# Ledger of designs, part 62: peptides against a protein of PDB entry 2YKT

Target 1, 231 residues: chain A of PDB entry 2YKT
Amino acid sequence: SRSEEMHRLTENVYKTIMEQFNPSLRNFIAMGKNYEKALAGVTYAAKGYFDALVKMGELASESQGSKELGDVLFQMAEVHRQIQNQLEEMLKSFHNELLTQLEQKVELDSRYLSAALKKYQTEQRSKGDALDKCQAELKKLRKKSQGSKNPQKYSDKELQYIDAISNKQGELENYVSDGYKTALTEERRRFCFLVEKQCAVAKNSAAYHSKGKELLAQKLPLWQQACADPS

## One batch from the design tools (peptide; aimed at target 1 L25 K105 E186)

Design b2_p26_8_s2 (made by RFdiffusion4, then SolubleMPNN; from b2_p26_8, 10 letters changed)
Fold by OpenDDE base, seed 1:
Structure b2_p26_8_s2 (fold): chain B 231 residues (1-231), chain A 26 residues (1-26)
Amino acid sequence: as target 1 above (231 residues)
Amino acid sequence: IEEEIKKLEEKIAELRKLTNGEEVPV
């Protein structure tokens, strides 16, 4: 029946969230934590590299013929520091606004979905059982009427059961339809939440890249000329 | 059945508060 098919679809939405989406989201969070750790490692390694560059700048500043190049090397290290500060801000956002929030939600979501599905199933079954009972009573009544010498005695009751069955069928169909819409809404809001959190991360990432581009674009011409202009 | 549904609704409401701290446009 239409109601049975839609019921199956509704249950499948909940199953898809519980069995596919949530495990995938857990994996996504794990991969995010791994990515965060790797970026922190890059930051640490970069610090060592640019600290060594500063040391080269110190040596240039102490030289008789390369003092101006010392300033250039210091500027390069300073620009790096500013870029790294922006990266750290991005990483904090990535952790706090995406990973932590997703992790908190996914841990409780299985319990929520289980309860929501169980509620839907319980109510659906209750309505289905009530319909089945009315159908069974109508069938019994028709059997009695066929065996009776006065079938008209049961005509009014038959009409009442037919009406009740029609109403209960409509109610069941509406309930299952609403259940399906609810399930789809539950699925959609999870994806929307993920998209919104990713947008926040993307904005912070864009700021990091923009700042880096700006700083380097400003200074790079100066640095490129440093060897051509001996003081 | 009604009592069971009521208990489930309460549980859902509790869990929803914990999981849905932010409204996302659907």
Scores: peptide ipSAE 0.193, ipTM 0.786, DockQ to the pose 0.027
OpenDDE base, seeds 2, 3, 4, 5: peptide ipSAE 0.185, 0.176, 0.177, 0.179; ipTM 0.761, 0.755, 0.754, 0.761

Design b2_p26_8_s3 (made by RFdiffusion4, then SolubleMPNN; from b2_p26_8, 10 letters changed)
Fold by OpenDDE base, seed 3:
Structure b2_p26_8_s3 (fold): chain B 231 residues (1-231), chain A 26 residues (1-26)
Amino acid sequence: as target 1 above (231 residues)
Amino acid sequence: IEEEIERMEEEIAKLREETEGEEVPL
């Protein structure tokens, strides 16, 4: 029936969220944490490299013929520091605005969805059973009427069961239809939340890349000329 | 059955408060 098909679709939405979406989201969070850790490792390694570059700048500043190149090397290290600070801000946002919030939600969500699905199934079954009972009683009444010498005695009661069946069928169809819309809304809400949080991270990432590009574009021409114009 | 549905509704309401869910239109 229409209601049975819609019921199956509704259950499948909840099952898809619970069995596919939520496990995949947990994996996404885990991969995000690994990525964050790797970026933190890059940050630390880069610090060592640019600290060593600063040391080369100090030696140039102490020289008799290369003093101005010391300033260039210091500028290179400083630009890196500014870029790295912007990356650290992005990573904080990545952790706090995406990973932590998703982790909190996905942990609670399994309990919520289980309760929601169980409620839906219980109410759907109750309405279905009530309909089946009315249909069974109508069938029994019709059998009694056919075997009776006075079938008209059962006419009013037959009409009452027909009306009750019609009403219960309509109620079941509406309930299952609304249940399906609700389930789809729950699924969409989860994807929308993920998209919105990822957009926030993307904005911060864009700011990091823009700042890095700006700083390097400003300084690189000066650095390239430094060896051609000795003081 | 009605009592069981009521208990489930209460649990769902509590869990909604904990998750701070937003309504997203279809």
Scores: peptide ipSAE 0.040, ipTM 0.686, DockQ to the pose 0.082
OpenDDE base, seeds 1, 2, 4, 5: peptide ipSAE 0.036, 0.033, 0.024, 0.036; ipTM 0.672, 0.647, 0.324, 0.671; seed 5 fails the geometry check

Design b2_p26_8_s4 (made by RFdiffusion4, then SolubleMPNN; from b2_p26_8, 11 letters changed)
Fold by OpenDDE base, seed 2:
Structure b2_p26_8_s4 (fold): chain B 231 residues (1-231), chain A 26 residues (1-26)
Amino acid sequence: as target 1 above (231 residues)
Amino acid sequence: IEQEIAEMEKKIAELRKLTEGKEVPQ
């Protein structure tokens, strides 16, 4: 029946969220944490590299013939520092605005969805059972009427059951339909949340990349010219 | 059944606040 089909669809939406979306989201969070650690590792490793570059700059600054190149090397290290600062800001956003928030929500969502599904199932079953009961009573009444010498005495009651069945059928269909819409809304809400949080991360990532591009574009021509210029 | 439904509605409402995100109108 239409109501049975819609009921199955509704349950499937909840099951999809619980069995597909949420596990996938947990995996996404785990992969994000791994990515964060790797980026933090890059920052640490880069620090060592550019600290060593600073040392080379110090040596240049102490030389008689390469003193100006010391400044260049220091500038290179400084630009790196600024880029890394921007990266750290991006990472903070990545952690706080995406990973942590997703983790908090997904942890609670299993309980929420379980309760929501159970509520829907309970109400759906209740309405279904009420309908079935009326149908059964009508069937019993009809059997009694067919065996009676005066079937007309049951006519009014038969009409009452027919009306009740019609109304309960309509109520069940409406309830299941609304349930399906609600379930789809719940699913969409979760995807929207993910998209919005990912947008925030993307904005911060863009800022990181833009800052790096800007700083390097500004300084690189100067650094390239440094060896061509006399001391 | 009505009591059970009411209890579940309360629980859902509480949990919904904790998991709230951007909602789409039905």
Scores: peptide ipSAE 0.047, ipTM 0.651, DockQ to the pose 0.064
OpenDDE base, seeds 1, 3, 4, 5: peptide ipSAE 0.029, 0.015, 0.021, 0.027; ipTM 0.620, 0.465, 0.491, 0.620; seeds 1, 3 fail the geometry check

## One batch from the design tools (peptide; aimed at target 1 K105 E186)

Design b2_p27_3 (made by RFdiffusion4)
Pose (drawn by RFdiffusion4):
Structure b2_p27_3 (pose): chain A 225 residues (1-144, 151-231), chain P 27 residues (1-27)
Amino acid sequence: SRSEEMHRLTENVYKTIMEQFNPSLRNFIAMGKNYEKALAGVTYAAKGYFDALVKMGELASESQGSKELGDVLFQMAEVHRQIQNQLEEMLKSFHNELLTQLEQKVELDSRYLSAALKKYQTEQRSKGDALDKCQAELKKLRKKPQKYSDKELQYIDAISNKQGELENYVSDGYKTALTEERRRFCFLVEKQCAVAKNSAAYHSKGKELLAQKLPLWQQACADPS
Amino acid sequence: SAFTEEAEEMHEEYEEELEELQEETES
């Protein structure tokens, strides 16, 4: 009987994956694409800014008394080129290693989940029907206490076997369904961890490039007196 | 159990289709 409760829980897990998880995953993929489109806009504009900044650096390089300011502005643009390309690296860890792999899995999952739930429902119903029939045949013999005919005993053995088979089928079906759900969350967490490692490398690169150059830049217009 | 064997077979077929799709995307 708890078996029937477990049977409904299992159907519910498959339904939750197909109607909640995968659609939300479709939405997450769409947000990720918008995010990348936006990140591309920033990388492009950062280019215009830094070229405008190099132009100022060229002017200071040609002047009397401000040449070293020209060098400071060149170095600022250079630091940004090195930071940006550590960012472009995190960006491709986003496209090829996250968005693409998520799209690939979710595409095949529709058919896979519809087929797995259906196979489970058919197998569970077939085992239930065979058990009910064996039990009906036995009730017929028994109707027309510590005594059992040869045939009654054979039915009792068959019912015991089929009941054990049905309960194991439902028990294993439930464990499998929870595992299907956990694998999908695990893959999402892994793809996010990978993008996160590249975000750590990007931010670490920025901290050290600036920790190296920033004091010299702050010194360039200090009072020499 | 029979269910575990059926579930493992279906899952292996899904993983093979996924590897083929990844190889086609990389080529």

Design b2_p27_3_s1 (made by RFdiffusion4, then SolubleMPNN; from b2_p27_3, 13 letters changed)
Fold by OpenDDE base, seed 2:
Structure b2_p27_3_s1 (fold): chain B 231 residues (1-231), chain A 27 residues (1-27)
Amino acid sequence: as target 1 above (231 residues)
Amino acid sequence: SSFEEEMKKLEEEYEKELEEKREELKK
């Protein structure tokens, strides 16, 4: 029946969220944590590299013939420091506004969805059972009427059961339809939350990349000319 | 958090409603 098909679809939406979406989201969070750790590692390694560059700049500054190149090397290290600070801000946002919030939400969601699905199933079954009972009573009444010497005695009751069955069938169909819409809304809400959080990450990432591009674009021509213009 | 409290409240509400419906089905 139409109601049975829609019921199956509704259950499948909840099952898809619990068995596919949530596990995939947990994996996404895990991969995000790995990415964060790797970027933190890059940050630490980069500090060592540019500290060593500063040391080379100090040596240049102490030389008689390469003093101006010392300033260039210091500027290169300083620009990197500024870019690194921007990266750290982005990583902080990535952790606090994406990973932590997703982790908190997904941890609570399994129990919530299980309860929601069970509630829906229980109410759907209750309405279905009530409909089945009315249908069974109508069938019994019709059998009694066929065996009776006065079938007209049961005509009013038969009409009442027919009306009750029609009403209960309509109620069941409406309930299942609303249940399906609710389930789809729950699914969409979860994807929307992910998209919104990822948009925030993208915005912060764009700021990081823009700042880096700006700083390097400003200084790179000066650095490229440094060896051509000896003091 | 406010979110955790909201989710917990909703869960408790659903569990309560579920239990009430289970009892009704047993009658």
Scores: peptide ipSAE 0.018, ipTM 0.426, DockQ to the pose 0.108
OpenDDE base, seeds 1, 3, 4, 5: peptide ipSAE 0.007, 0.000, 0.008, 0.005; ipTM 0.246, 0.271, 0.254, 0.284

Design b2_p27_3_s2 (made by RFdiffusion4, then SolubleMPNN; from b2_p27_3, 13 letters changed)
Fold by OpenDDE base, seed 5:
Structure b2_p27_3_s2 (fold): chain B 231 residues (1-231), chain A 27 residues (1-27)
Amino acid sequence: as target 1 above (231 residues)
Amino acid sequence: SSFEKEMKELEEEYEKELEKKREELEK
């Protein structure tokens, strides 16, 4: 029936969220944590590299013929320090605004969805059972009328049951239809939340890359000319 | 943006519903 099909579709939406979306989201969070760890490792390794560059700058500053190149090397290290600071800021946002929030929501969501699905199933079954009962009673009444000397005696009651069945059928269909819309909305909200949080990450990443590009673009021409200029 | 506003509204609604269900399950 139409209501049975719609009911199946509704249950499938909830099952898809619980069995496909949420596990995949947990995996996404885990992969995000791995990515964060790797980027933190990059930051640490970069510090060592540019600290060593500073040491080269110190040696240049102590030389008689390369003093100005010491300042260039210090500037190179400082620009990269600023880029790394921006990366660290991005990573903090990535952790606090994406990973932590997704982790909290996915944990709570498992309980929520189970309860929501159970509530829907219970009410759907209750309405279905009530409809079935009315249909069964109408069938009994019709059998009784066929065996009666006065079938017209039961005509009013038959009409009442027909009306009741029609009303209950409509109520069930409406409930299941609304349930399906609700389930689809639940699914959409979860995807929307993921998209929104990922957009925030994208904005932060763009800021990191833009800052790095600006700093390097400003200084690189000066650094490239440094060896051509006399001390 | 209109998109950001829509996303924020959906998020807030979702969070309210989750909190309500959490409270119900804790009773």
Scores: peptide ipSAE 0.016, ipTM 0.392, DockQ to the pose 0.091
OpenDDE base, seeds 1, 2, 3, 4: peptide ipSAE 0.006, 0.013, 0.000, 0.000; ipTM 0.215, 0.377, 0.234, 0.196

Design b2_p27_3_s3 (made by RFdiffusion4, then SolubleMPNN; from b2_p27_3, 12 letters changed)
Fold by OpenDDE base, seed 2:
Structure b2_p27_3_s3 (fold): chain B 231 residues (1-231), chain A 27 residues (1-27)
Amino acid sequence: as target 1 above (231 residues)
Amino acid sequence: SSFEEEMKKLEEEYEEELEERRKELEA
């Protein structure tokens, strides 16, 4: 029936969120933590590299013929430091505004969805059982009427059951339809939340990349000319 | 119950964060 099909669809939406979306989201969070750790590792390794570059700049500054190149090397290291500061800010946001929040919510969501599904199932079953009971009573009444010497005695009651069945059928269909819409809304909300959180991260990432681009674009021409300039 | 309160809180947090992010995206 239409109601049975819609009921199956509704249950499948909840099951898909619980069994596919939430586990995938947990994996996404885990991969995010791995990515964060790797970026932190890059930060640390980069510090060592540019500290070594500063040392080369110090040696240049102490030389007789390459003193001006010392300033260039120091500027290169300083620009890196500024870019790194932007990366650290982005990473803090990535951790606090995305990973931590998603991790907290996904754990609570499993229980929430389970309860929501159970509530829907309980009420759907209750309405279904009430409908089935009314249909069974009508069937019994019709059998009794058919065997009676006065079938007209049961005519009013038969009409009452027919009306009740029609009303209960409509109520069940509406409830299941609304349940399906609710389930789809729950699913959409979760995807939307993920998208919007990721958009915030993307904005922070864009700021980091823009700052790096601007700093390097400003200084690179100067650095490229350094070896051509007289000492 | 504590569980019902947690579910309600989760719903409120989701809606609040969605609204906040929508405002940020529209600004």
Scores: peptide ipSAE 0.020, ipTM 0.389, DockQ to the pose 0.099
OpenDDE base, seeds 1, 3, 4, 5: peptide ipSAE 0.015, 0.016, 0.011, 0.017; ipTM 0.331, 0.328, 0.328, 0.428; seed 3 fails the geometry check

Design b2_p27_3_s4 (made by RFdiffusion4, then SolubleMPNN; from b2_p27_3, 14 letters changed)
Fold by OpenDDE base, seed 5:
Structure b2_p27_3_s4 (fold): chain B 231 residues (1-231), chain A 27 residues (1-27)
Amino acid sequence: as target 1 above (231 residues)
Amino acid sequence: SSFSEEAAKLEKEYEEELAKRREEAKA
């Protein structure tokens, strides 16, 4: 029946979220944590490299013939510090606005979806059983009427059961239809939440890359000329 | 299919809700 088909579709949406989406989201969070850890490692290693560059700048500043190159090396290290500050802000946002929020959502969602599916299944079954009962009673009444010398005495009861079956069929179809719409809305909300959080990360990443590009574009021509100037 | 029409209606309602949330986030 149409109601049975739509019921199967509704259950399949919940199963897809629980068995495919949520496990994949947990894996995405795990991969995100690994990526965060690697970026933190890059940050730490970069600090050591540019601290060593500052030391080379100090030595240049102490020389008689290379003082101006000391200032260039210090500027290179300072630009790196500014770029690094933007990266740290991006990483903080990546952790707090994406990973933490997704982790909280996926943990709560397993329990919520299980309860929502169970509630839907229980009510769908209750409405189906009530319909089946009315259909069975109508069948019994028709058998009794066919064996009676006065079939007309059962006519009013037959009409009542026909009306009850029609109403219960409509109620079941509406309930399953609303259930399917609800399930699709729940699925879409989860994808939208992921997209929105990833958009926030993308904006912060764009700000980091833009700031780095601007700072380097401003300073790089000056640094490239530093060795061409006679001391 | 009747399901396609219902899905399309639901998608439209969701897009409208999402648009509303985007406007609220800009305010």
Scores: peptide ipSAE 0.016, ipTM 0.390, DockQ to the pose 0.058
OpenDDE base, seeds 1, 2, 3, 4: peptide ipSAE 0.008, 0.005, 0.000, 0.015; ipTM 0.423, 0.309, 0.305, 0.357; seeds 2, 4 fail the geometry check

Design b2_p27_4 (made by RFdiffusion4)
Pose (drawn by RFdiffusion4):
Formats: C-alpha cells, structure tokens, sequence
Structure b2_p27_4 (pose): chain A 225 residues (1-144, 151-231), chain P 27 residues (1-27)
C-alpha cells in the first residue's frame, strides 16, 4: 500500500522535471543569452573608451613637459586590454562550456523523459495487473485454514514472487527518479562552477595588474616639493 | 531459489535502466 504512495511520488518527480525544471532551464538559457549579448555590448564600448584614452596619451607624448603623463595613459589602456582579455576568457567559458551544453541536454531530454515515465507507467501497471489476477484466481480456489491444496500453494508462491517483483520495481523506480532530478541539478551546478573558476581568474588578474601599476600612476602628478 | 530469481530480475531491471541513462548521457 505504501507502494502506491511511492508510485504516485515517482510519477510526481517525472512531472516536476518535465513541467518545472526543464521549462525553468529553458528560461535560464534565454537569460544567459541576453546576458552574453549585453556583455558583448560592454566589451565593445570598453574598446571605444580605451582608444579615446590612447588618443589623449598620444597628445601628451608629443608635448613638452607632459610626455610621462602620455606614458601613464598608455599603461592604463594596456592594463585594461589585459583585464578585458581575461574577461573574454570567462565569456567563452560561458558560451561553449555552459549555454551550449545546457541547450544540448535540454533538447534531448524531452523525448528521454517522456519515454522513461511512460515505460515506467506501463511496466508498473503490467506487474500490478498480473498480481491482481493471480490473487483473484487464488480467491476463487479458496472460496469454493492451515491447509492448502497443491494448486493453492502454487498460487501462493506465484503471488509472493510477483508482489516482491512489483515492490522492488516501485522502490527502484523511485530511487531512479530522484537520481534523474539530482543529475540535472548537479550538471547545472557543475557548469556554474566552471564559469566561476574563470571569474576568479579574471578578478585575480585585475587585482594584481592594478596592484602593480596603480601607485606609479598616483605618483605622476604629485608635488615634487 | 525463488529469492535468487527475484534478485536476478531486479538486477537486470536496474542494469537496463542504467544503460538507457548512459545512452542518453553519451548522445
């Protein structure tokens, strides 16, 4: 009987994956694409900014008394080129390694989940029907206490076998369904962890490039007196 | 004997479910 409770829980897990998880995953993929489109806009504009900044650096390079300021502005643009390309690296860890792999999995999953739930429902129903029939045949013999005919015993053995087979099938079906859900959350967490490692390398690169160059830049217009 | 046959059927059903997942994962 708890078996029937477990049977409904299992159907519910497959339904949750197909109707809640995969659609939310479709939405997450869409937000990721918008995010990348936006990140591309920033990388482009950062280019215009830094070229405008190099132009100022060229002007200071050609003047009397401000040449070193020209060098400072060149270095600022250069630091940004090095930071940006550590960012473009985190960006491709986003496209090829996260958005593409998520889209690939979710595309095949619709058919896979529809088929797995259906196969489970058919197998569970077939085992239930065979058990009910064996039990009905036995009830017929028994109707027309510590005594059992040869045939009654054969039915009792068959009912015991089929009941054990049905309960194991439902028990294993539930474990499998929870595992299908956990694998989909694990893959998502993994893809995010990979993008996160690249975000750590990007931010670490920025801290060190700036920690190196920033004091010299702050010194360029200090009072020499 | 009947317990051993039941255990074998259960192991076979689990191996079939694992093969179906591996085919999907490797696609």
Amino acid sequence: SRSEEMHRLTENVYKTIMEQFNPSLRNFIAMGKNYEKALAGVTYAAKGYFDALVKMGELASESQGSKELGDVLFQMAEVHRQIQNQLEEMLKSFHNELLTQLEQKVELDSRYLSAALKKYQTEQRSKGDALDKCQAELKKLRKKPQKYSDKELQYIDAISNKQGELENYVSDGYKTALTEERRRFCFLVEKQCAVAKNSAAYHSKGKELLAQKLPLWQQACADPS
Amino acid sequence: AAEEELEAKREEALEEAEEEWEEFEEA

Design b2_p27_4_s1 (made by RFdiffusion4, then SolubleMPNN; from b2_p27_4, 15 letters changed)
Fold by OpenDDE base, seed 3:
Structure b2_p27_4_s1 (fold): chain B 231 residues (1-231), chain A 27 residues (1-27)
Amino acid sequence: as target 1 above (231 residues)
Amino acid sequence: SMQEERKKKQEEYRKEVEEERKEFESS
């Protein structure tokens, strides 16, 4: 029936969230933590490289003929430091605004969805059983009426069961329909939460890339001319 | 009665869902 199919669809939405979405989200969080760790590793490795560049700048500053190139090398290292600071800010946001919040939500969600599904199933079954009972009683009444010498004695009771069946059928259909809408809304809310948190990360990432581009674009022409200008 | 047991079970699940909902919304 339409109600049975819609009931199956409703249960499938809850099952998809619990068995597919939530495990995938946990994996996403784990991969995010790995990515964060790798970027922190890049930060450390980059520091070593640019500290070595500063050492080359110190040597140039101590020379008789290359002092101005020492300043250029120091500027290169300083621009890197500023870019790296912006990356660290982005990583803090990535951790606090995405990973932590997703982890909190996914851990709470399993119990909530399990309880919601059980409630829905219990109420759906109760309404279905009540409908089936009324249908069975109507069938018994009709059999009694057919075997009776006075069928009219059962006419009012038959009408009452027909009305009760119609009302219970409508109630079941509405309940299952609302249940399906609710389940889809719950699924959508979870995807929306992920999108919103990813948008926050994207904003901070954009700021990192913009700052890096601006700093390098400002200084690169100066650095490119440093060897052409005789001191 | 079986009907009273079903009603009790429904109310228990209602309370559980409402508590978990509040926790989920407050977090």
Scores: peptide ipSAE 0.019, ipTM 0.361, DockQ to the pose 0.296
OpenDDE base, seeds 1, 2, 4, 5: peptide ipSAE 0.017, 0.000, 0.000, 0.013; ipTM 0.320, 0.302, 0.267, 0.303

Design b2_p27_4_s2 (made by RFdiffusion4, then SolubleMPNN; from b2_p27_4, 16 letters changed)
Fold by OpenDDE base, seed 2:
Structure b2_p27_4_s2 (fold): chain B 231 residues (1-231), chain A 27 residues (1-27)
Amino acid sequence: as target 1 above (231 residues)
Amino acid sequence: SQQKALEEKAEKRRKEVEEEREKFESS
């Protein structure tokens, strides 16, 4: 029936969130933590490299013929430090605004969704059983009427059961339809939350990349000419 | 009756969902 198919669809939405979406989101968070750790590792390794570059700049500054190249090497290291500060800000936002919030949400969501599905199933069954009972009583009444010498005695009661069945059928269909809309809204809300949090990460990443591009574009022409201008 | 027992169970489930919703939305 229409109500049975819609009921199956509703249950499948909740099951898809619980069994597919939430496990995939947990994996996404785990991969995010791994990515964060790798970027922190890049930060640490980069610091060592540019500290060594500063040491080369110190040696140039101590030389008689390469002092100005010392300043160039220091500027290269300083620009890197500024770019790295932007990366650290991005990583802080990535951790606090995406990973932590998603982790908190996904851990609480399993209990919520389980309760929501059980609520829906219990109320759907209650309405279904009430309908089935009325249908069964109508069938019993019709059998009794057919075997009676006075079938008209049961006519009013038959009409009452027909009306009750119609009303309960409509109520069940509406409840299942609303249940399906609610389930789809719950699914959409979770995807929207993920998209919104990922948009925040994308904005922070764009700021990091923009700052790096600007700083390097400003200084690179100067550094490229440093060996051609021994002044 | 069986129907009354289902209604009481449904009411219990409604309360459970509300409690878990409050926790979820407050996080």
Scores: peptide ipSAE 0.073, ipTM 0.713, DockQ to the pose 0.339
OpenDDE base, seeds 1, 3, 4, 5: peptide ipSAE 0.069, 0.025, 0.000, 0.030; ipTM 0.706, 0.539, 0.284, 0.659

Design b2_p27_4_s3 (made by RFdiffusion4, then SolubleMPNN; from b2_p27_4, 15 letters changed)
Fold by OpenDDE base, seed 5:
Structure b2_p27_4_s3 (fold): chain B 231 residues (1-231), chain A 27 residues (1-27)
Amino acid sequence: as target 1 above (231 residues)
Amino acid sequence: SMKEELEKKAEEYRRKVEEEERKFLES
């Protein structure tokens, strides 16, 4: 029946979230943590490299013929330090605004969805059982009427059961329909949340890359001229 | 700036998502 099909679809939505989406989201979070760790490793390695560049700048500043190149090397190291600071800020946002929030939601979601599905199933079954009972009673009444010398005696009661069955069928269909819409809404909101959080990550990443490009673009011409224009 | 443009686009995106959600709920 239409109601049975919609019921199966509703249950399948909840099952898909619990058995496919949530485990995949947990894996996504784990991969995100690995990515964060790798980027933190880049920051650490970069610090060592540019600290060594500062040391070269110190040596240049102590030289007789290359003093001005010391300032250039210091500027190079400082710009890269600023770029790394922007990366660290992006990583903090990535952790706090994406990973932590997703982790908190997915942890709570298993219990919530289980309870929601159970509530839906209980009420759906209750309405279905009530409908089945009315249908069974109508069948009993019709059998009784067929064996009666006065079938007309049961006509009013038969009409009452027919009306009750029609009403209960409508209620069941409406309940299952609403349940399906609710389940689809639950699924959609989870995907929307993920997409919105990824948009925030993309914005932060764009800001990081733009700042780095701007800083380097401002200084690179000066640095390129440093050897040609001794001072 | 690129940041300001991204903020505007993000707001437009959120509005679009909300509108799609509204349509979905009304279907």
Scores: peptide ipSAE 0.009, ipTM 0.328, DockQ to the pose 0.021
OpenDDE base, seeds 1, 2, 3, 4: peptide ipSAE 0.000, 0.008, 0.011, 0.008; ipTM 0.290, 0.359, 0.358, 0.341; seed 3 fails the geometry check

Design b2_p27_4_s4 (made by RFdiffusion4, then SolubleMPNN; from b2_p27_4, 12 letters changed)
Fold by OpenDDE base, seed 2:
Structure b2_p27_4_s4 (fold): chain B 231 residues (1-231), chain A 27 residues (1-27)
Amino acid sequence: as target 1 above (231 residues)
Amino acid sequence: SMKEELEKKREERRKEVEEERLEYENA
């Protein structure tokens, strides 16, 4: 029946969230934590490289013929420090605004969805059982009427059961339809939350990349000329 | 009655879902 099909669709939405979306989201969070760790590792490794570059700048500054190149090397290290500071801000946001919030949501969601599905199933079954009972009573009444010497005695009661069946069928269909809309809304809300959090990450990432591009664009021409102007 | 038992089960499930919803929304 239409109600049975829509009931199956409703249950499948909840199952898809619990069995496909939530496990995939947990994996996404795990991959995010790995990515964060790798970027933190890059920051640490880069510090060692640019600290070594500063040491080369110190040696240049102590030389008689390369003193101005010392300032260039220091500027290169300083620009890197500013880029790394911007990366650390981005990583902090990535952790706090994406990973932590997704982790909190996904851990609570399994219990919530299980309860919501059970509530829906309980009420759907109750309405279905009430409909089946009315249909069974109508069938019994019709059998009793066919065996009676006065079938008209049961006509009013037959009409009452027909009306009750029609009403209960309509109520069941409406309940299942609303249940399906609710389930789809729950699914959409989860995807919207992910999209919104990913947009925040994208904005912070754009700021990091923009700042790095700006700083390098300002200084790179000066550094490229440093060797052309001998002291 | 069977009706009262069904109503109790419905109310229990309503409370369970509402509690879990509030926890999920406030997290």
Scores: peptide ipSAE 0.029, ipTM 0.564, DockQ to the pose 0.338
OpenDDE base, seeds 1, 3, 4, 5: peptide ipSAE 0.018, 0.025, 0.013, 0.023; ipTM 0.254, 0.446, 0.300, 0.293; seeds 1, 4, 5 fail the geometry check

